Peptides against a protein of PDB entry 6FRK. Designs and how they scored, part 31

Target 1, 411 residues: chain A of PDB entry 6FRK
Amino acid sequence: NEEVLNAMLKEVCTALLEADVNIKLVKQLRENVKSAIDLEEMASGLNKRKMIQHAVFKELVKLVDPGVKAWTPTKGKQNVIMFVGLQGSGKTTTCSKLAYYYQRKGWKTCLICADTFRAGAFDQLKQNATKARIPFYGSYTEMDPVIIASEGVEKFKNENFEIIIVDTSGRHKQEDSLFEEMLQVANAIQPDNIVYVMDASIGQACEAQAKAFKDKVDVASVIVTKLDGHAKGGGALSAVAATKSPIIFIGTGEHIDDFEPFKTQPFISKLLGMGDIEGLIDKVNELKLDDNEALIEKLKHGQFTLRDMYEQFQNIMKMGPFSQILGMIPGFGTDFMSKGNEQESMARLKKLMTIMDSMNDQELDSTDGAKVFSKQPGRIQRVARGSGVSTRDVQELLTQYTKFAQMVKKM

## One batch from the design tools (peptide; aimed at target 1 L326 F332 T334 D335)

Design b2_p14_7_s4 (made by RFdiffusion4, then SolubleMPNN; from b2_p14_7, 8 letters changed)
Fold by OpenDDE base, seed 1:
Structure b2_p14_7_s4 (fold): chain B 411 residues (1-411), chain A 14 residues (1-14)
Amino acid sequence: as target 1 above (411 residues)
Amino acid sequence: DLLRLLRELLDELS
């Protein structure tokens, strides 16, 4: 039993290291999981496998939770939010995404470009802000970021803006001159929140980068960018550990809408390939789809048919940016996002729907569709022939359905 | 790959 536990923990540790989780955090997680199991085994006589799974999940949740309440803007007040981060972190794009997020929620939001180091920084911010209809400030002639930030903050305070976002200069390296400039800007504008923007794709460098910023600037919030199908997500844990600051938002693509509030449980579930059913429900509710209540009610009762999956694919196909929504569906996230553009993900969904179009009502409406096919293997061959696919493609669909249906039954 | 491995591990643990 201890050998089996140690083998499983070794595999989990290897997996987390491959996910760009820092080796110190992986070691700490292993020790904490082992300690938690040793304590729970004495109490409950529960299945050791379920206990290990629960302990791993619980300790991953703790690694993403710094135990500090996230800063939130106050309605009807002036909230100054300063952004810091390296060049290429997605900082400037994230400023626009955050501004757009608050604007859509009815906040009076504006953007300030205090990046004087990068040629065309103000033009880029202006283009993004104009496209989103967000008021902006910057200069083509002023080279002191402190002056620009101070003037911009004063202007927008006088105009009673509620959310004032200040984008600062990034550098390619952690340079003392960058940190001095950031401190001068922070001292001049007295921000209510300092947001560190981190690129998740830098992997093992996330800890060192996040630590270097936290050691010089009072980072209070983290935003993790490039959490697309290529980003392993382990850098997020390193950022929280290094900054001791909560992740408040994540960037999940290049579009202005590819931005969501960070939720710890859904993020860990997605990191473990469990999907984000809660986030899917929230997203379905936000879209006000006609049958969303009926779907949510079925999901709450653990009922999920192949027809329900088909209807979800139809809804996903109506929603536009598919990568996010597919990444929320258990079993579809990794293989759909890692290997394909939005168009390839759509082509895969259409292929799956074409397979289901060759199913009969008994197969589609069964609460255990996979068992219907397993009892009568001739059904797989019929569906494969009807849809022009291999029997393997039908089996893969049924495997994905089974994984999803099992998760829905556990809700 | 990792998410798949973690999932397979979780599936083996269920």
Scores: peptide ipSAE 0.017, ipTM 0.456, DockQ to the pose 0.019
OpenDDE base, seeds 2, 3, 4, 5: peptide ipSAE 0.008, 0.006, 0.007, 0.000; ipTM 0.406, 0.361, 0.364, 0.318

Design b2_p14_8 (made by RFdiffusion4)
Pose (drawn by RFdiffusion4):
Structure b2_p14_8 (pose): chain A 374 residues (1-38, 47-273, 303-411), chain P 14 residues (1-14)
Amino acid sequence: NEEVLNAMLKEVCTALLEADVNIKLVKQLRENVKSAIDNKRKMIQHAVFKELVKLVDPGVKAWTPTKGKQNVIMFVGLQGSGKTTTCSKLAYYYQRKGWKTCLICADTFRAGAFDQLKQNATKARIPFYGSYTEMDPVIIASEGVEKFKNENFEIIIVDTSGRHKQEDSLFEEMLQVANAIQPDNIVYVMDASIGQACEAQAKAFKDKVDVASVIVTKLDGHAKGGGALSAVAATKSPIIFIGTGEHIDDFEPFKTQPFISKLLGQFTLRDMYEQFQNIMKMGPFSQILGMIPGFGTDFMSKGNEQESMARLKKLMTIMDSMNDQELDSTDGAKVFSKQPGRIQRVARGSGVSTRDVQELLTQYTKFAQMVKKM
Amino acid sequence: VLEELYEILKHLAE
């Protein structure tokens, strides 16, 4: 049985290693689901599913904008990850939700970058800012957020150039652009086909600049996006959106369950009964109930107080014979009144008859009356 | 509370 756990466990470790999941997290997840584990494919895959939900959970809720206030969003990520494409996908998302959204092109390096964001904004009917001539992105971002602030826009999305960590020049310029415009949220957009080099770059982005949200693009293809587990652990940020194509409307919020599945592949007879059950539990205590001075009108009249401390076990064989629908019903007496066929099965395996209940049903009706009167 | 439980017991005795 120790060999059935390991053959089926190394087959999921290969399923995650092929899904570009970091080898550090596969080796760690393997001995996490091995230590926490101490219709067969379900008792295994349910334990694997709960261990994955433990990893995709960063514990941090997403940053959501406030209507009637200026929300500046700054996009960061590697070269070619889809920042300019997801800039228009997000401005179009909120603009359709009713936000005064606008775009700013703070890329002064990439050829045809302002022309790219201009044509994406021209198409989606979204205001845009940028420059062919301005070579300083700190100037384009500052003079753009200033313009759209004096025009009272609620979602101001600043696009930046692609950068990698070994370029300290572009990492300083990213930090200065973030210090000039002071964004409310910084989004780390990552390609879904990224391999093992993801945890190092995503970590260096978190160190230089404060990354609070992660977007995974190019998920409409064969890439399952296992590199996102290494960006969530590095940036400490949840995934808010995913990209699912080249168009502006190929964009939707991140849901954890489908991504992990792809990455993996009034008084009743019942109340009359419980009140009785507590009066029998407090039943050997009936002599304490006759203690009150001047209240002892009677005690154990006709000896029938002895069987009121004997009927509740026999009535329990009826509850023992009941399932969770009859037991958890608001009216435990209405489930059997409509279907007196349930009065025969309760009588079979519990040894009580269907006759005994007629005297109980009268005793029930009288008890149900005096509680609604209570 | 004790008076009410007593009355329930006298009613069950009847």

Design b2_p14_8_s1 (made by RFdiffusion4, then SolubleMPNN; from b2_p14_8, 7 letters changed)
Fold by OpenDDE base, seed 2:
Structure b2_p14_8_s1 (fold): chain B 411 residues (1-411), chain A 14 residues (1-14)
Amino acid sequence: as target 1 above (411 residues)
Amino acid sequence: ELKLLREILELLSE
């Protein structure tokens, strides 16, 4: 029994290390799980695997919980939020995402660009803010980030803004000059919250980076970026452990809407490769697929058309990155699609849709679309010419459709 | 719906 436990813990530890969980945290987890498992309960014939999985899940939840309540802005007050993080962490993009999130919730939100180090930082922020209709402040001439931040905060306080987000300079490395600048900005504007933005893709470096920021600046919140299905998210555990600060949001892509409040349970479920069925259901429901009832009714009758397939492809494209969607399905690990495979899969899907755009209503709305094409092969040639593809590509689409239609008939 | 979505995604991942 102890051998089986040790073997299973070894597998879990390996998987967590492969998920970029820090080796110290994995060791601690292993010890905590061993201490939490009553070997006597394991003898009672309970599914040992489920018990170990539950114990691992519970201990991972504890690792994500710093035991500190997340700061929340106060409605009707002026809340100053300072962003800190390395260059390339997605900090500037995340400032815009957070501003947009609060704006959509009816907060009077603004952005300040206090990044004087990076050429074009203000232009980038201005571009993002203008697209989202978020008020912004910055300077093309002032080089002191303290002056810019102070003037911007004062301006927006006087205009009764509720959420005042200050983007600061990032650096490529931990530089003392960066931390001194951050401290000077923080002292000048006296932020209500300091948000550390961390890139999840940096793996084992997450702990050292997060610690370096926490040791110099009073980080109170963490935002983890690049959780688009390629980052296994183990770095997030390292950030929480190092900063002792809660993760408040996650960035799940490049779009301004690819931003969500952090949820512990879905995150740990995804980290363990258990998927996020709840998040998948939420995403499907957010699509307001009014036509879902009609589709469900058709599916109940074993009816599936090429148009129904096209609509499902459109829905999938609206759900965001394929890697993220797949990572929500139990049994599809985050590694199932490499970055190269995602772009290729999206290109493939778009190609299939382009072929279908060259089909007529009779072909699209037929309950047996493949049979329509098989009876009149000239249709394949027409569609191929119309979409600029080979007749083989059209036949491959029809083969895929036939597979789906057969699956629907078995449902 | 989730089953169909899964099946579509599986086919797109091949």
Scores: peptide ipSAE 0.024, ipTM 0.653, DockQ to the pose 0.094
OpenDDE base, seeds 1, 3, 4, 5: peptide ipSAE 0.005, 0.019, 0.017, 0.019; ipTM 0.341, 0.513, 0.479, 0.486

Design b2_p14_8_s2 (made by RFdiffusion4, then SolubleMPNN; from b2_p14_8, 7 letters changed)
Fold by OpenDDE base, seed 1:
Structure b2_p14_8_s2 (fold): chain B 411 residues (1-411), chain A 14 residues (1-14)
Amino acid sequence: as target 1 above (411 residues)
Amino acid sequence: LLETLLKILLELSE
């Protein structure tokens, strides 16, 4: 029934608009999906919901594919990567994340701060680069970004760096002067790749901004930031449509490790609220839980210690924002956890870990940690004093531990 | 392990 199809397509279109997908793309997608289903309706017996979902998924996959192969750096060569984007897009943070990503892959990486417009830009880059042990260049006195970029690129080429990342200025309203500066920098350093950094949270403005950059600068790659569960990422489709350039990476939080290569299938699955179980499994596997075999063996025997709980808390903290992790589970959606609830949950987790930092090995490695404390109440008072908390807070932690240990025994 | 992590996450989110 065409009415049922139109009703379901209306719900999908509403959900895509709520995911910040551009209204023109949603209209085109609706027409393409309708045409695809009208052709496939000759196949008797498919669940109409699955057919519509598959058609929508297929058309969204096409929208994130610009038909252009992503640029990749060449090993043993000097690869100059210029970053462009608005102020507040996460550009400077993303430069550090990309440099750290390549450094962890065994590339000789460096950072150049050519942002002379923003006060403290060089200090911020220097702080991030120093924390990650990445070589950096910039100036406190030179005001011409072309001079800084040229000198920095020349220096790092002469030192045989393989990845040379140039961070440029971002501006909110001075479009013409920003684009002129970007062109002057690009002409001087002749980058091998120009990366446009886009904030996913700007919603319907993504198309106009991405187009403005592409019309002035030869954008070859896109990085989407702030995919931490608050932004559904529909703006990414607008960026690809406007720039005709592939998304190469996504930023998934504030930590330097909250950065991953773009994967089309997981991204579209998450955008549709189907979850990303594959990405969740990948994140768990990336933790390099060398002790996973020992832990799995303990779990099989129904053994769970306070140390095992502490290690799982560390693993959760390494996985990134709770909202993002929960948003990978089918049925929770991307907005399941508010920013306030996420901060409270992280503060609670940190408090529990701080209490456990005051425990000894006998307490941490006991198969019945709660019983060790119940037999000797003086341990509770010691841990409370050591961690600067109440005896009640320690008892609440032990209650939580007992709850988790019971859940593990039922597995 | 994944189930354990998910159960911990859910409990911490409440």
Scores: peptide ipSAE 0.106, ipTM 0.775, DockQ to the pose 0.072
OpenDDE base, seeds 2, 3, 4, 5: peptide ipSAE 0.021, 0.026, 0.023, 0.019; ipTM 0.543, 0.563, 0.541, 0.526

Design b2_p14_8_s3 (made by RFdiffusion4, then SolubleMPNN; from b2_p14_8, 7 letters changed)
Fold by OpenDDE base, seed 1:
Structure b2_p14_8_s3 (fold): chain B 411 residues (1-411), chain A 14 residues (1-14)
Amino acid sequence: as target 1 above (411 residues)
Amino acid sequence: ELKLLKEILELLSE
């Protein structure tokens, strides 16, 4: 029994290391799991795998909980949020995502660019802010980030903004000059919250980086970025351990909407390769598929049209990176789709949609679209010519549609 | 809906 436990724990530890969980945390987790598992209960014929998985899950939940409540902005007050992090962490993009998140919730939100080091930082922030219709401040001439941050915060305080986000310079290395600049900015603007932005893809370096920031600046919140790709998020555990600060949000793609409040249970489930059904449901619901009720009603009646298929393809494209969506489905590992396969799958979807763009309403809205085309083969030739594809490509689409429509009828 | 999405995703992954 102990040998079986040790073997299973070794597999879990390997998977956690492959998920970029810090080696020290994995060792501690292993000992905590061993102490939490009653070997006598394992002898009673309970599913040993489920028990170990539950024990691992419980200990991982503890590792992401710093025991400190996350800071939340106060409605009707001026809340200054300072962002800190390395260059390439996604900090500037995350500032825009957070601003947009609060704006969509009815907060009076603004952005300040205090990054004077990176050429084009203000242009990038201005572009992102303008696209999202978020007020912004910065300078092309002022080189002191303290002056820019102070003037911007004062301006937006006087204009009664509720959320004032300050983006600071990022450096490639943990340079003392960066930390001094961040401390000077923090002292000048007196932020209500300091957010450390961490790239999940940096793996084992997460602990050392997060610690270096916490030792110099009073980090109170963490945002983890690049959870759309190969980053399994294990570095997030290291960030929480080092900063003793909660993860408040995660970045799940490049789009401004690819940003969500951190949820412990879904995150740990995904980290363990159990999928994230809850996050999948939330993403599906966030798409405000006004047509979702109508679609659900059609599906209940076993009706599925080419238009319904087209709308589902649009929804999939809106959900973000295909690899991330697959990684939310139980049984699909995060590594199931290589980046190459994702681009090919998206290109395939786009090709199918382009074929359907050449169909008419009678073809799209038919409850038996395949039969409409089979009865009048001239429709296939018209659609093929209209979309610049072969008649075979149209027939392959209709075959795929027929497969989906048959599956819907069995539901 | 989740079943349909899963099936679409499975077919796109093949």
Scores: peptide ipSAE 0.028, ipTM 0.676, DockQ to the pose 0.069
OpenDDE base, seeds 2, 3, 4, 5: peptide ipSAE 0.025, 0.028, 0.026, 0.027; ipTM 0.660, 0.668, 0.664, 0.667

Design b2_p14_8_s4 (made by RFdiffusion4, then SolubleMPNN; from b2_p14_8, 7 letters changed)
Fold by OpenDDE base, seed 3:
Structure b2_p14_8_s4 (fold): chain B 411 residues (1-411), chain A 14 residues (1-14)
Amino acid sequence: as target 1 above (411 residues)
Amino acid sequence: DLELLKKILEELSE
């Protein structure tokens, strides 16, 4: 029994290391799991695998909990949020994502560009902010980030902004000059929260990087970026361990909407390849997909039209990257959809939608769309010509529709 | 809705 436990723990440890979990944390986890498993209970014929998985899950949940409550902005107050992190971490993009998140929630939000080191930093921030209709501040002439940050914070405080986000310089390396600049900015603006932005794709380097920032600046929150379908996110555990600060948000892609509040349970479930059913439900609820009571009622009656399929494809496209959605489904490992497969899958959906855009209301609203086309083959040729595709592509769409309609009838 | 969406996604992933 102990040999079997040790073998299973070895497999779990290997999988966690492959998920970019820090070697020290994996060792500690192994010891904690081994201590939490009663060998006598394992002898009683309990599913040893399930018991180990549960113990591992429980210990991983503890690793992402720093024991510190996450800072939250206070409504009706002026909340200054300073961002710190290396260049390429997604810091500037994350500032815009966070600003947009709060703006959508009805917060009076603004952005300050205090990155004087990177040429065009202000133009990039301005472009992102303008696209999102977020007020911004920066300078083309001032080279001192402390002055820019101070002036911008003062300006937006005087204008009664509730969320004031300050983007700082990011360098390619941990340089003492960067840390001194960050300290000077922090001392000048006295932020209510300092957010460290970390790229999850840096793997085992996450601990050392996160520690270097925490040792120099009072990091109170972590945002993990590039948790797209390739990054298993094990580096996030290292960031929490090193900073002793909670993860508050995750960046899941390149779009401004590819940003979500951090949830411990779903994140660990995803890390273990168990899927994130809860996160999928939450994302579906945020999209108000349930507002289509008419669709739900049709589905309950086993009715499914080409229009209903079109609307579902629109909903899938609104959910963001297809890899993220699939990665939320149990059994679809994070590795199942490479970035190439995601773009291909989205292109496939768009192609199917373009074919349906060439259909008429009679074809779209038929409870047996495939039969409408089978009875009048001239419709296939019309749709094919209208959408610029082959008749075969239209037939493939109708075949796919028929499969879905059959599944709906079995529900 | 979620179950249908999952099934749709499963079929699209094949």
Scores: peptide ipSAE 0.024, ipTM 0.475, DockQ to the pose 0.089
OpenDDE base, seeds 1, 2, 4, 5: peptide ipSAE 0.011, 0.016, 0.018, 0.007; ipTM 0.476, 0.495, 0.477, 0.432

## One batch from the design tools (peptide; aimed at target 1 T334 D335)

Design b2_p15_1 (made by RFdiffusion4)
Pose (drawn by RFdiffusion4):
Structure b2_p15_1 (pose): chain A 374 residues (1-38, 47-273, 303-411), chain P 15 residues (1-15)
Amino acid sequence: NEEVLNAMLKEVCTALLEADVNIKLVKQLRENVKSAIDNKRKMIQHAVFKELVKLVDPGVKAWTPTKGKQNVIMFVGLQGSGKTTTCSKLAYYYQRKGWKTCLICADTFRAGAFDQLKQNATKARIPFYGSYTEMDPVIIASEGVEKFKNENFEIIIVDTSGRHKQEDSLFEEMLQVANAIQPDNIVYVMDASIGQACEAQAKAFKDKVDVASVIVTKLDGHAKGGGALSAVAATKSPIIFIGTGEHIDDFEPFKTQPFISKLLGQFTLRDMYEQFQNIMKMGPFSQILGMIPGFGTDFMSKGNEQESMARLKKLMTIMDSMNDQELDSTDGAKVFSKQPGRIQRVARGSGVSTRDVQELLTQYTKFAQMVKKM
Amino acid sequence: VEELEELRKVLEELS
């Protein structure tokens, strides 16, 4: 049985290593689902599913904008990850939700960058800012957020150039662009086909600049996007959106369950009964109930107080014979009145008859009356 | 005391 756990466990470790999941997290997840584990494919895959939900959970809720206030969003990520494409996908998303959204092109390096964001904004009917001539992104971002602030826009999305960590020049310039415009949220856009080099770059981005949200693009293809587990752990940020194509409407919010599945592959007879059950539990205590001075009108009249401390176990073979629909019903007496066929099965395996209930049903009706009167 | 009086009356009515 120890060999059936390991053959089926190394087959999921290969399923995650093929889904570009970091080898550090596969080896760690393997001994996490081995230590926490101490119709067969369900008792195993359910334990694997709960262990994955433990990893995709960063514990941090997403940053959401406020209507009527200026929200500046700054995009960061590697070269070619889809920042300019996801810039227009997001401005189009909120503009359709009713936000005064605008775009700013703070890329002064990549050829045809302003022309790219201009044509994406021209198409989606979204205001845009940038420059062919201005070579300083700190100047383009500052003079753009200033312009769209004096025009009272609610979503101001600043696009930046691609950068990698070994370029300290572009990492300082990213930090200065973030310090000039002071963004309310910084989004780390990552390609879904990224391999093992993802945790190092995503961590260096978090160190130089405060990353609060992560977007995974190019998920409409064969890439499952296992590199996102390493960006969530590195940036401490949840995934808010995913990209699912080249167009502006190929964009939707991140849902954890489908991504993990792809990455993996009035008084009733019942109340009359419980009140009785507590009066039998408090039944050997009936002599304490006759203690009150001037209240002892009677005690155990006609000896019938002894069988009121004996009927509740026989009535419990009826509850023992009941399932969770009759037991958890608001009216435990209405489930059997409509279907007196349930009065015969309760009588079979519990040994009580269907006759005994007629005297009980009268005793029930009287008890149900005095509580609605209570 | 009153709660004990009520429980006693329930037992008198059951008997």

Design b2_p15_1_s1 (made by RFdiffusion4, then SolubleMPNN; from b2_p15_1, 8 letters changed)
Fold by OpenDDE base, seed 1:
Structure b2_p15_1_s1 (fold): chain B 411 residues (1-411), chain A 15 residues (1-15)
Amino acid sequence: as target 1 above (411 residues)
Amino acid sequence: DELLKLLKEILLELS
């Protein structure tokens, strides 16, 4: 029994290391799991794999919980949120995502660019803020980030803004000058929350970076970026351990809406390759498919049209990065789709939709769309010419439609 | 959920 336990723990430890979990945390987790598993209960014929998996899951949940309640903004108050993080962490993009998140919830939100070091930082923030219709402040001439941050915070306080987000300079390396600048900004504006932004793709370097920030600045929250299917997210555990601060949000792609509140259970489930069925359900529900009652009723009757397929393709495109959505399905790791394969899958989906844009309502709304085309082959040639594709591409789409329609009839 | 099953199968076919 102990040999079997050690073999299975070795496999789990390897998977956690491949997920960028810090080696010290993996070692501690292994000891904690060994201490929590009763070897006598393992003898009783319980699925040893499920028991170990549950023990590992429970210990990972504890590692993500810093034992501190996440800061939340107070409605009707002026909440100053300062962002800190290295260059390339996605900090500036994340400021815009957080501002947009609160704006969509009916908060009076603004952005301040106190990044004077990076050429074009203010232009980038201004572009993102303007696209999202978020008020912004910054300077092209002032080089002191303390002056810009102080003036911007004062301005937006006087205008009764509820969420005031301050973006600071990022550096390529841990430079003492950067930490001094951040401390001076923090002392001047007295933020209600300091958010550390971490790139999940930096792997084993997450602990050292997160610790360096926490040792110099009073980090109270963490945001993890680049969880778009390439980063396994193990670095997030290192950030929580080093900062003793909760993860509040995750960035899940390049779009301004690729941003969600952190959920512990789904994150750990995904990290262990169990998928995230709950997160998949939540993403489907966020589509506000209120008209889904009509679709669900059609599906129950085994009815599926080309239009119904088109609408599902639109829904898939709205759910976010294809690799991320697949990574929510149990048995599909985040690495199942390479970046190249994701672009190819999205290009394929767009091509299929472009073919369907050349179909008429009679073809789209038929309960047997494939039979409409088989009875009148001239329709295939019309659609092919209209969409700029081969007749073979249209036939491949109809074959795919027929496969889905047969699946719906078996539901 | 029948819709979730359908979306899953579409995703798998596109992968």
Scores: peptide ipSAE 0.271, ipTM 0.889, DockQ to the pose 0.062
OpenDDE base, seeds 2, 3, 4, 5: peptide ipSAE 0.257, 0.241, 0.257, 0.266; ipTM 0.883, 0.877, 0.880, 0.885

